# Peptides against a protein of PDB entry 1LOE, part 28

Target 1, 181 residues: chain A of PDB entry 1LOE
Amino acid sequence: TETTSFSITKFGPDQQNLIFQGDGYTTKERLTLTKAVRNTVGRALYSSPIHIWDSKTGNVANFVTSFTFVIDAPNSYNVADGFTFFIAPVDTKPQTGGGYLGVFNSKDYDKTSQTVAVEFDTFYNTAWDPSNGDRHIGIDVNSIKSINTKSWKLQNGKEANVVIAFNAATNVLTVSLTYPN
Target 2, 181 residues: chain A of PDB entry 1LOE as posed
Amino acid sequence: TETTSFSITKFGPDQQNLIFQGDGYTTKERLTLTKAVRNTVGRALYSSPIHIWDSKTGNVANFVTSFTFVIDAPNSYNVADGFTFFIAPVDTKPQTGGGYLGVFNSKDYDKTSQTVAVEFDTFYNTAWDPSNGDRHIGIDVNSIKSINTKSWALQNGKEANVVIAFNAATNVLTVSLTYPN

## One batch from the design tools (peptide; made by RFdiffusion4, then SolubleMPNN)

Design b1_p11_8_s4 (from b1_p11_8, 4 letters changed)
Fold by OpenDDE base, seed 3:
Structure b1_p11_8_s4 (fold): chain B 181 residues (1-181), chain A 11 residues (1-11)
Amino acid sequence: as target 1 above (181 residues)
Amino acid sequence: MSFSFSSTLTL
């Protein structure tokens, strides 16, 4: 069985193993998805296709990813939507619809999307988000409407460490978030 | 491909 791994400790201006889409860019060794303005979308894809599903055998790969992020969202109203970690087909393109986190375009389940995402959602969209209005982490499968969510108490401007692990034997996706300081 | 996940969210 093949194993693929990569690590990016510092994001450079000419990061060859990333494909930037929309307004995504690097600065000061960090990946920045958007500028702090309205109506902006940015994404970054790992440049090499990852073989997660084998059509011949039906086998699905295990995977684990970890990253650190910072969000500045001082209130729940006049803020952007948040961001996602996602897995999508190689020809995936940014989606510009408001509230869809640049990844999805509907709250209806669409099998043809073939997209799974973990969302870190800072804006309450009444049409699909949990009714309690909390900032939340969600697992999204082929829809912006999460299959599962958990309330998330954002520590504004603080670094969060995330681990996302998928166990193919059990089909369990585990999301762990920690504020170390 | 298709996706079928069971989730555990830990904060």
Scores: peptide ipSAE 0.347, ipTM 0.823, DockQ to the pose 0.042
Fold by OpenDDE base, seed 4:
Structure b1_p11_8_s4 (fold): chain B 181 residues (1-181), chain A 11 residues (1-11)
Amino acid sequence: as target 1 above (181 residues)
Amino acid sequence: MSFSFSSTLTL
């Protein structure tokens, strides 16, 4: 067994361990996925591939990731689509924007995407989002239509702390979000 | 304010 770990406390303009895609960039020591404008997709990938699934042995790695994010919408009542933390194949490129969050292309299960994501979804898409219309956190497997969701109240402009943990022995993914202030 | 939930993944 082996362990791979990394930490990024501040995001610099020449962050060498990230691959920026689309409109993703760094500013003020933060990673910014998109500007507050319409029809943009930004992504950032950790530059080194991480071995999570071994197709030959069937072994899956445990992982834990933590991050702090801010969604800062110009109008709290008119917020864009949100963002995801995702795991996807190497050489992955931005996918469909808008409600697909730049990570998926379909609400139908598509095993070829080989993508797992935790979405922080701030926009109700009638075709696939929970019918209650709530902003929500979702766990997505090969589809923008989440396998599970939890209602989430966005605090616009406030920092949220997130922990995402996967236990390979149980195949359980746990998402925790806290607004400390 | 805190949120937490879990799901079993079918991979």
Scores: peptide ipSAE 0.395, ipTM 0.905, DockQ to the pose 0.072
Fold by OpenDDE base, seed 5:
Structure b1_p11_8_s4 (fold): chain B 181 residues (1-181), chain A 11 residues (1-11)
Amino acid sequence: as target 1 above (181 residues)
Amino acid sequence: MSFSFSSTLTL
């Protein structure tokens, strides 16, 4: 079977394989989605289209991705909205900011979105987030309202390692997050 | 500290 893969260990100022949207940029060999500034949205897309979903048959490819992230908020008790890993149509553009994380526009299921995301949500939005108010990891399908969530303790300023895997045979998406230190 | 969970996607 055909396999497509890529790896970026250090992010340079001239990354030809990334499309930067909004306030996304690189600095100190890292991808920075936003600075600690209000009302900003930053995104970065892999520049080459990847065939994940077949519109004719409905079949979906297996995939696995891993990344390391840091959230470093000036005030650990009052942080911004978080971020996502997402898969969306080729011509995707930034969507609604804030609690919609720049990826969605509605808490209602919208098939036309054709977007799947894993959210690392640091801000409680009463209208759609889990009622316990916890920071959480969520799996989002065509809506900012997650189909499933798990409470997550943010370690401000610490590196987190993430693995996201999709098994097409079972249609199961698995998310793993570890703070190694 | 580690977290892991899964969900079945219905598209």
Scores: peptide ipSAE 0.398, ipTM 0.905, DockQ to the pose 0.070
Fold by OpenDDE base, seed 1:
Structure b1_p11_8_s4 (fold): chain B 181 residues (1-181), chain A 11 residues (1-11)
Amino acid sequence: as target 1 above (181 residues)
Amino acid sequence: MSFSFSSTLTL
């Protein structure tokens, strides 16, 4: 059984274990996906391929990831669109922006996407988001339309701690978010 | 303030 792990405490200007796509970059030791401007997509990929899913057997590896994020929008009442943690094929490229978060292209299930994402969604898209209009955390499988969501109160400018864990024996993905301050 | 939830995935 193979195990791969990595940790990035500070993001350097030449972070060699990340592949930056679109508007993603590092500054002041932080990874920044986008600046607060319209119609931008930024992504960062771990540079080494990781065997998470076996296409022949369908088996999936256990994984756990943790990170801290800050959404610092210029207007707390108008925030779009959010971001994701995602797992996708090694040759993945930026997908549709806006409500698709640069990771998906459709609300229809597309097995060829081979993408799983946890979205931290700050903008209500009526075509696929929960009808209550709440900002939410979502679990996405091959579609921007989440298989499950939970309402999430954004604290603009505050650090959130996230843990995402997948248990391959049960196929259960667990998402935890905490604002410690 | 904390949030947590789980779902079973079908890949």
Scores: peptide ipSAE 0.409, ipTM 0.908, DockQ to the pose 0.072

## One batch from the design tools (peptide; made by RFdiffusion4, then SolubleMPNN)

Design b1_p12_1_s1 (from b1_p12_1, 5 letters changed)
Fold by OpenDDE base, seed 1:
Structure b1_p12_1_s1 (fold): chain B 181 residues (1-181), chain A 12 residues (1-12)
Amino acid sequence: as target 1 above (181 residues)
Amino acid sequence: TVTLSATVDLAK
């Protein structure tokens, strides 16, 4: 059984195990996806391919990832658009920005995307987001339209702890978000 | 704490 793990406590200016795309960069030992300006997309990929699914055997890997994030928007009442943790093919490139979060191009299911994402969505897009208009976490499969969502109260400027786990025996992906302070 | 789950087929 193959196992791959990594941990990044401090993000350096030349973080060799990450591939930066778009406006993504590191500053003050933090990974920064975007600055607070319009129409920008930043992404960071783990530089080594992860073997999640074996097409020959059909086996799927378990995984767990944890991270801490801060959304620090200049205006707490106007925050767009959020970010994702995502899994995509090794040659993945930035996709549509804005409400598509740089990882999708459509609300219609697109199998060619081969992308699964956990979104932390701060902006209500009427075309696909939950009708209550709440900021939310979502699980996205080949579409920006989530297969499931849950309301999430953003605490601007505060650290949130996230754990994302996938159980290959059940195919259940679980997301947990906590503000410890 | 906010918790969310879904069934996902990663064999794609």
Scores: peptide ipSAE 0.746, ipTM 0.963, DockQ to the pose 0.915
Fold by OpenDDE base, seed 4:
Structure b1_p12_1_s1 (fold): chain B 181 residues (1-181), chain A 12 residues (1-12)
Amino acid sequence: as target 1 above (181 residues)
Amino acid sequence: TVTLSATVDLAK
């Protein structure tokens, strides 16, 4: 049994335990994924590979992650696509932007992506998003089309607290989002 | 609080 943990309370300009991709950067001690402009994709990866599944033993790790995020759209009625927390293979690179959130390339199940994501989706894409058109959180497995979703009301510019937990005994991934204020 | 869960097979 092994355990890996990390905590980043302030994101510095030379954050050594993160790999920045695309337009991702740090400013004002925050990790910033994208600028408030069109057609940008930014990602940040934890710099050390994390052993989640052992193909030889079949063991799967439990994990819990928590973070606080802010989506600050210049216009609350004209927002971008949102973002994800994701788990992907080492050496992963930014994928398709826009509605694919820089993490996926297809609405069809693609096992080769080997990517699991929790999306915080602020833009309705008719081709794959829930038909009610609500902004939503979703759990994505090898596809931008979520295996499950729940409506979520964006509070523009406000801090949301997120907890994501995975129980290896049950294979249940749980997402909790709270606006404390 | 908004809560969402799903079964995910990370062994795939």
Scores: peptide ipSAE 0.738, ipTM 0.961, DockQ to the pose 0.919
Fold by OpenDDE base, seed 5:
Order: sequence, then structure tokens, then C-alpha cells
Structure b1_p12_1_s1 (fold): chain B 181 residues (1-181), chain A 12 residues (1-12)
Amino acid sequence: as target 1 above (181 residues)
Amino acid sequence: TVTLSATVDLAK
């Protein structure tokens, strides 16, 4: 079977295999989605289309991705909205910011979105987030309102390791987040 | 470690 892979350990100032959108950029060898400034959206896309679903055959690919992220908020009790790992159509553009994380436009299911995201949501939006108000990880399908969530304790300024895997045989998407010591 | 899973239909 065909396999596509890529790895970026250090992000350079001119990463040719990434498409930067909005305020996304690189600095100090890291991909930076936003600075600690209000009302900004930054995205970065892998520059080559990845064949996840074949509309002719109906076949769906397995995939696994891993990354390390840091959220470093000046005020740990007043943080921004968070970020996502997402899969969207090849011509995708930034969507609504704030609580929509620059990826969605509605809390209602919208088939035309054709977007799946794993959110690392640091801000409680009353209209769609889990009622307990916890910061959380969520799996989003064509809506900012997650189909499932899990509470997550943000460790401000610390590196978190994430693994996201999709099993095409079971259609199960799995997210794992760890703060190593 | 925090783990989350869901069934997702990517054939959409």
C-alpha cells in the first residue's frame, strides 16, 4: 500500500512544505500559530494534498500524527481559545476566529464544511462547550460542537506531546496527550 | 496521560 509521510523537527523561516495562513509563522525554529495578541488566527497546512479518502472506491486511509506543543499564556487564568489539528479540503481558508478556532463557522452540523478537527480548547464557550467549563480536548466533525470531549489540565508554558491516530477498519480516531516530566 | 476517542466517518 502507498504511504505518505513527513517530519519537521525544526521549523525554518522558509518552510517550503508548509502553507502559512493568517498570522502563522516560524520563529526560533518553532511553528507559531499566534502571538499573545487578541483577535488573531494563524494556520499552517502541509503543502501537498494527502489522500485520506477515495471518493471513487470509498477507501479510507489509516493515519498517525504526532507533535509537541506549548501554550504559554502571559496570564494563566485568562488564556486565548486554543488550537486544532485539522483535516479539510485542499483549498481550505481560515474560517471564523475566536471560539471557532479559525476552522469552523457553526455549532450546527454542516456537511459542506468537510472538516475534521482535534481541538485543544482552552476557553469555555457557553454556547457549545461542555457544561463543566473545563479546558478540554475535543473531536470535531463539521461543527465546532465536539462529538466527544475529555477534560484536560493545561500546564502553562510546558511541552505537551500529542499522538493522533485514525484506524480505518474501525473508524475510530484516538487522541493521546501527555505532559512528560 | 489524557486519552480521547470517537467514531468518525471520513467518507463524507
Scores: peptide ipSAE 0.747, ipTM 0.962, DockQ to the pose 0.885
Fold by OpenDDE base, seed 2:
Structure b1_p12_1_s1 (fold): chain B 181 residues (1-181), chain A 12 residues (1-12)
Amino acid sequence: as target 1 above (181 residues)
Amino acid sequence: TVTLSATVDLAK
């Protein structure tokens, strides 16, 4: 049995256990992914590789992650695309295509990306998002087109608590989002 | 609370 864990309560200016990509940075002890302008993408990776799947034994790890986030998106038109929590190969690089949340580059399934993401999507992209146009959470497997989505009523500027859990026995990934206040 | 689940094969 192998276990890896980490916790970051306050993000420092020189956070040693994160790799920042693109416009990602820390300010006021928070992780900020973008510069709040057009054509900006930022990411932060945990600096140590996480052993999720062992190709030799076939074992897949259980995991649970939790985080708190704030999104400022007072309208549905002059806003960014949202963000993801994602798992990708160690050599993963930011993707700059609009609407792809910095993680994907196609709505077509691409197994070579080996990327799984939970999206918190604040912008309606007609080509792949749910037709109701709602802000939504989604589970994305090798594509920006989610395999499942749920409408999410954003509370603008409020802290949302997220828990993401994966059960290796069932292969079920579960996302919960709560506004405690 | 909003909850969402899906089956994901991470052994890829």
Scores: peptide ipSAE 0.761, ipTM 0.963, DockQ to the pose 0.912

Design b1_p12_1_s2 (from b1_p12_1, 4 letters changed)
Fold by OpenDDE base, seed 5:
Structure b1_p12_1_s2 (fold): chain B 181 residues (1-181), chain A 12 residues (1-12)
Amino acid sequence: as target 1 above (181 residues)
Amino acid sequence: TVTLSATVDLSK
């Protein structure tokens, strides 16, 4: 069984194993997707292709990823759209910004997207987000309209720990988010 | 802790 792994504790200015797209960059040893300005999209891709699905055999890999993030909004009541962890084709480029999080282009299912994302969505978009208006975590498959969501209370400026795991035997993707302090 | 899960077909 082949296994690929990587770990980045401190993000440097010359991070060779990441491909930066749009406004994504590193500062103070952190990966920064966007500054607190309007209409920006930043992405960072792991530079090596990862074999998740084998088109010949149909086999799918298990995977687990963990990361820590901070959302630090100047105004906690008026925040931007959020961000995603995503898996997309190797030649993926930034997609529609704003509520589409730079990863999708439609709320309708689009199989040609071949994109799966976990969204940490801080902005309520009436057209597709859960009607309760809560900030939420979502699992997105070929659409910005999540197949499942759960309310999440943002702690502005605080570190959140995330674990995302996929079990290929059950096809279950699991997300956990914790504010340790 | 907030936990979310879903069934996803990655062979799409």
Scores: peptide ipSAE 0.749, ipTM 0.968, DockQ to the pose 0.893
Fold by OpenDDE base, seed 1:
Structure b1_p12_1_s2 (fold): chain B 181 residues (1-181), chain A 12 residues (1-12)
Amino acid sequence: as target 1 above (181 residues)
Amino acid sequence: TVTLSATVDLSK
């Protein structure tokens, strides 16, 4: 077996273990995906490929990731579109912005995307989001239309702690979000 | 705390 791990407490101006895409950058020791302007997408990839699935043996890796995020929108009543934590092929490039969160291109299942994402979605897209219109956490597999969602109350400007864990024995992906304040 | 789970096949 093999294990890969990394930890970034403070994001530097030349963060060598990240690949920045689109509008993603670091400032004041934070990873910033976008500024509060329309029609922008920013992404950051871990620079080293991670071996999650072995095609020869069929083995799949367990993983746990944790991070803290802040959404600081100018207007707490109008926030779009959110962000994702995602797993995609090593040569992945930014995809459709807006409600597709820069990681998907369709609400229809597309196996060619080979992308799994945990979305923290702040904007209701009628075509695919839960009908209650709530801001939500979602688990997305090859589609922006989540396979499961749960309502999430955004606290604008506050730090949220997230843990995402995958159990390869059960194939269960679990997301936990807490506002410690 | 908000918790969400789903079954995901990562062998894709």
Scores: peptide ipSAE 0.749, ipTM 0.968, DockQ to the pose 0.915
Fold by OpenDDE base, seed 4:
Structure b1_p12_1_s2 (fold): chain B 181 residues (1-181), chain A 12 residues (1-12)
Amino acid sequence: as target 1 above (181 residues)
Amino acid sequence: TVTLSATVDLSK
């Protein structure tokens, strides 16, 4: 059994264990993905490749990740698209922005993307989002069209705590979001 | 707390 772990309590300007992409960077000890303007995509990758699936043995890793995020929109009734936590190939680059959240390029299943994401989606895209129009959490596998979603009420400017866990024995990915305050 | 789960095949 092998275990890899890391923790980042405060994000510094010279954070060596992150790879910043697009507009993503650190500000005030926080990882900032985007700015409150149109047409911005930012990503940050953990700099070390993580062994999730072994193609030779078929073994899949268990994992748990936790983080706190803030979405701060100038107008709570006019927000951008949201963000994802994602797992993608090591050489991944920013993908389509807007409703594709910078991690996907299609609403159709595209196995070549090899990307799994948990989306925190604040903008209703008629073509693929749940028809109720709610802001939502979604689990995305090789498509921006989620395999499952749950309605989620954005608290603008407030900290949300997230835990994402994957159980390799059951192949169940679980997402929990809490606004503690 | 909002909780969401799904079965994911990470071998894909």
Scores: peptide ipSAE 0.737, ipTM 0.966, DockQ to the pose 0.890
Fold by OpenDDE base, seed 3:
Structure b1_p12_1_s2 (fold): chain B 181 residues (1-181), chain A 12 residues (1-12)
Amino acid sequence: as target 1 above (181 residues)
Amino acid sequence: TVTLSATVDLSK
């Protein structure tokens, strides 16, 4: 069967296998989506299209991805919205609406967006986020309003390890976030 | 470790 894989340990200044959108860039071998300023959106796409679903055969791919990230958000009010790992059509463009994590543009379900995201959300948006106001991880399907969420205690400025796996036989997407000891 | 799962249909 067809298999695609890639690994980026150090993000270079001219990373050929990434397409940068908005304010996204690399510095000090890290992928940096935004700076600590208001009204900034940045994204990075893997440059080669990934064949997830074959409309002719009906086959859906399994996948697993892992990454580490650091967020500086010392409080709950004067901070940005967070970030996502997402899968979207090849012509996807950054979205600039506040609170939509650069990926969505509505809390209403819109199947035409064809976008699935795992959010790491650091800002409480009363219109769509879980009512407890906790920072959270979420699974988003065609909407910023997650189909499922779980509270996540951010360790400010610390590296988090993430694994995201999709099982095509069960259609189950699983997210694991760990702060290593 | 925080773990979250959901059913997602990627044949969209």
Scores: peptide ipSAE 0.761, ipTM 0.969, DockQ to the pose 0.905

Design b1_p12_1_s3 (from b1_p12_1 with D6A V7T S12K)
Fold by OpenDDE base, seed 1:
Structure b1_p12_1_s3 (fold): chain B 181 residues (1-181), chain A 12 residues (1-12)
Amino acid sequence: as target 1 above (181 residues)
Amino acid sequence: TYTLSATVDLSK
């Protein structure tokens, strides 16, 4: 049985197992995607390809990933646009910024994207986000328009613990987010 | 705790 695992507890300035894209970088042992300035996109990719689906056998891998994040916006009432955890083809490059979170280019389903993302979306985009206007967690498949969402109350500057699990037997992707307070 | 699930075909 093939298995791949990694753990990064502290991010160094020369993190060998990450590929940084756009404005993504490390500082103070943290991975930083952007510096809260307009029209910027930062990404970081795990440097080794992950074998999720085998086209020859049709087998799909189970996986579990966990991470801690902090959104520290200068103004808690003006926060844009959020970020994603995503899975995309090797050699992927940054996509459209802003509400597309640097990983998608369309609200219409685009199978050529071959991208799955879990979004932590802090900004309401009228064209595709849930009509209630809430900040939300979303699961995105080949589109910035989520296939499912959950309203989420951002705690600015606070650590959130995330677990994302995929069960290949059921094809169910599950996201859990917890604030320690 | 916030929990969200969806069915995803990773063979797409």
Scores: peptide ipSAE 0.754, ipTM 0.969, DockQ to the pose 0.922
Fold by OpenDDE base, seed 4:
Structure b1_p12_1_s3 (fold): chain B 181 residues (1-181), chain A 12 residues (1-12)
Amino acid sequence: as target 1 above (181 residues)
Amino acid sequence: TYTLSATVDLSK
């Protein structure tokens, strides 16, 4: 069985296994996607392409990824859009910012996007977000309009632990988020 | 803990 793994405990100034896009960069051993300003999009991609699906055999890989993140908004009442963990084509480039989180360009299903993302959405966009207006975690497939969401209470400035797992046997993607402190 | 899941076809 083919297996690929990587771990980044501290992000260095010259993180060779990451491709930075837009405003993404590292500082103080942390990966920083954006600065607390308007109209900014930052992304970081694992530098080596990962084989998830084999068209010849039809095999799909299982995977588990975990990370810790912090959303630190200068003003809790004026929060930006959030971020995503995503899987996209090898030549992927930053997409529409704002509510599209730099990963998508439409709320309509677009198979050409070939992108799956787990969003941690902190801004309510009337056109596609859950009508309750809650900040939420969402699973997005070729569209910024999530196929499923879960209301989530952002704890500004606090570390959240995330685990994202995909079971190829069931095709179920599972997301778990915990604020340990 | 917040948990969310969905069926996703990665063979696309």
Scores: peptide ipSAE 0.732, ipTM 0.966, DockQ to the pose 0.900
Fold by OpenDDE base, seed 3:
Structure b1_p12_1_s3 (fold): chain B 181 residues (1-181), chain A 12 residues (1-12)
Amino acid sequence: as target 1 above (181 residues)
Amino acid sequence: TYTLSATVDLSK
């Protein structure tokens, strides 16, 4: 059994273990994905490939990741789409289609994308989001249409703590989000 | 706390 781990408590201007895509950058020791303007997309990838699935043995890794985020979205209309934590092939590129969170490019299922994402979605897209129109957490597999969602009340400008865990024995991905204090 | 789970096959 082999384990890979990393931790970034302060994001620096020359963060060597991250690959920035699109408008992603660091400022004030934080990772900032987009500018506060329309039609902006940014991503950051861990620079080293992660061995999640071994095609020779068939073994799949367990993993757990945690992070803290802040979103400023004072209303439900004149705001951006949110963001994702995602796992994708090493040659993944940012996607610029509106509403696809920079990760997907279609509402249709496409197994060739080989992309899994946890979305924190702040904008209601009628074509694929839950019909109640709520902001939500979603688990996305090869499509912007989530396989499962949970209504989520954004606390504007407040720090949220996230834990994402994957159990390889059960194939269950679990997401938890907490607003401390 | 908000919690959400799903079955995902990472053998892709």
Scores: peptide ipSAE 0.763, ipTM 0.970, DockQ to the pose 0.907
Fold by OpenDDE base, seed 5:
Structure b1_p12_1_s3 (fold): chain B 181 residues (1-181), chain A 12 residues (1-12)
Amino acid sequence: as target 1 above (181 residues)
Amino acid sequence: TYTLSATVDLSK
């Protein structure tokens, strides 16, 4: 069994193992996807391809990732769209912004997208988000319309700890989010 | 803690 792992505790200005797209950059040792300005998309990709699925054998890898994030909106009641952790083809480029979070282009299932994302969605888009209007965590497969969601209360400016795990034997993707303080 | 799970086919 082959294993690939990486850890980034402090994000430097010359972070060589990340590919920055759009407005993504580093500042104060943190990865910043967007500034507090309208209509921007920022992404950061791990620079080395990760072998998740082998088309020849059909084997799928287990994986686990963890990270800490902060959403710091000037107005807690007027927050932007949120962000995702995503897996996409190696040549992936930024997609539609706004409610599509820069990773999708459609609410309809599009197998050609080949993208799986965990969204931390802070803005209610009537056309595809859960009807209760809650901010939510979602699991997205080839569509911005999540296959499953969980209502989530944003703690503006506070650190959230996330763990995302995939079990290849069961095909179950699990997301955990905790505000430790 | 918030938890969420789904079945995902990564052979997409």
Scores: peptide ipSAE 0.747, ipTM 0.968, DockQ to the pose 0.898

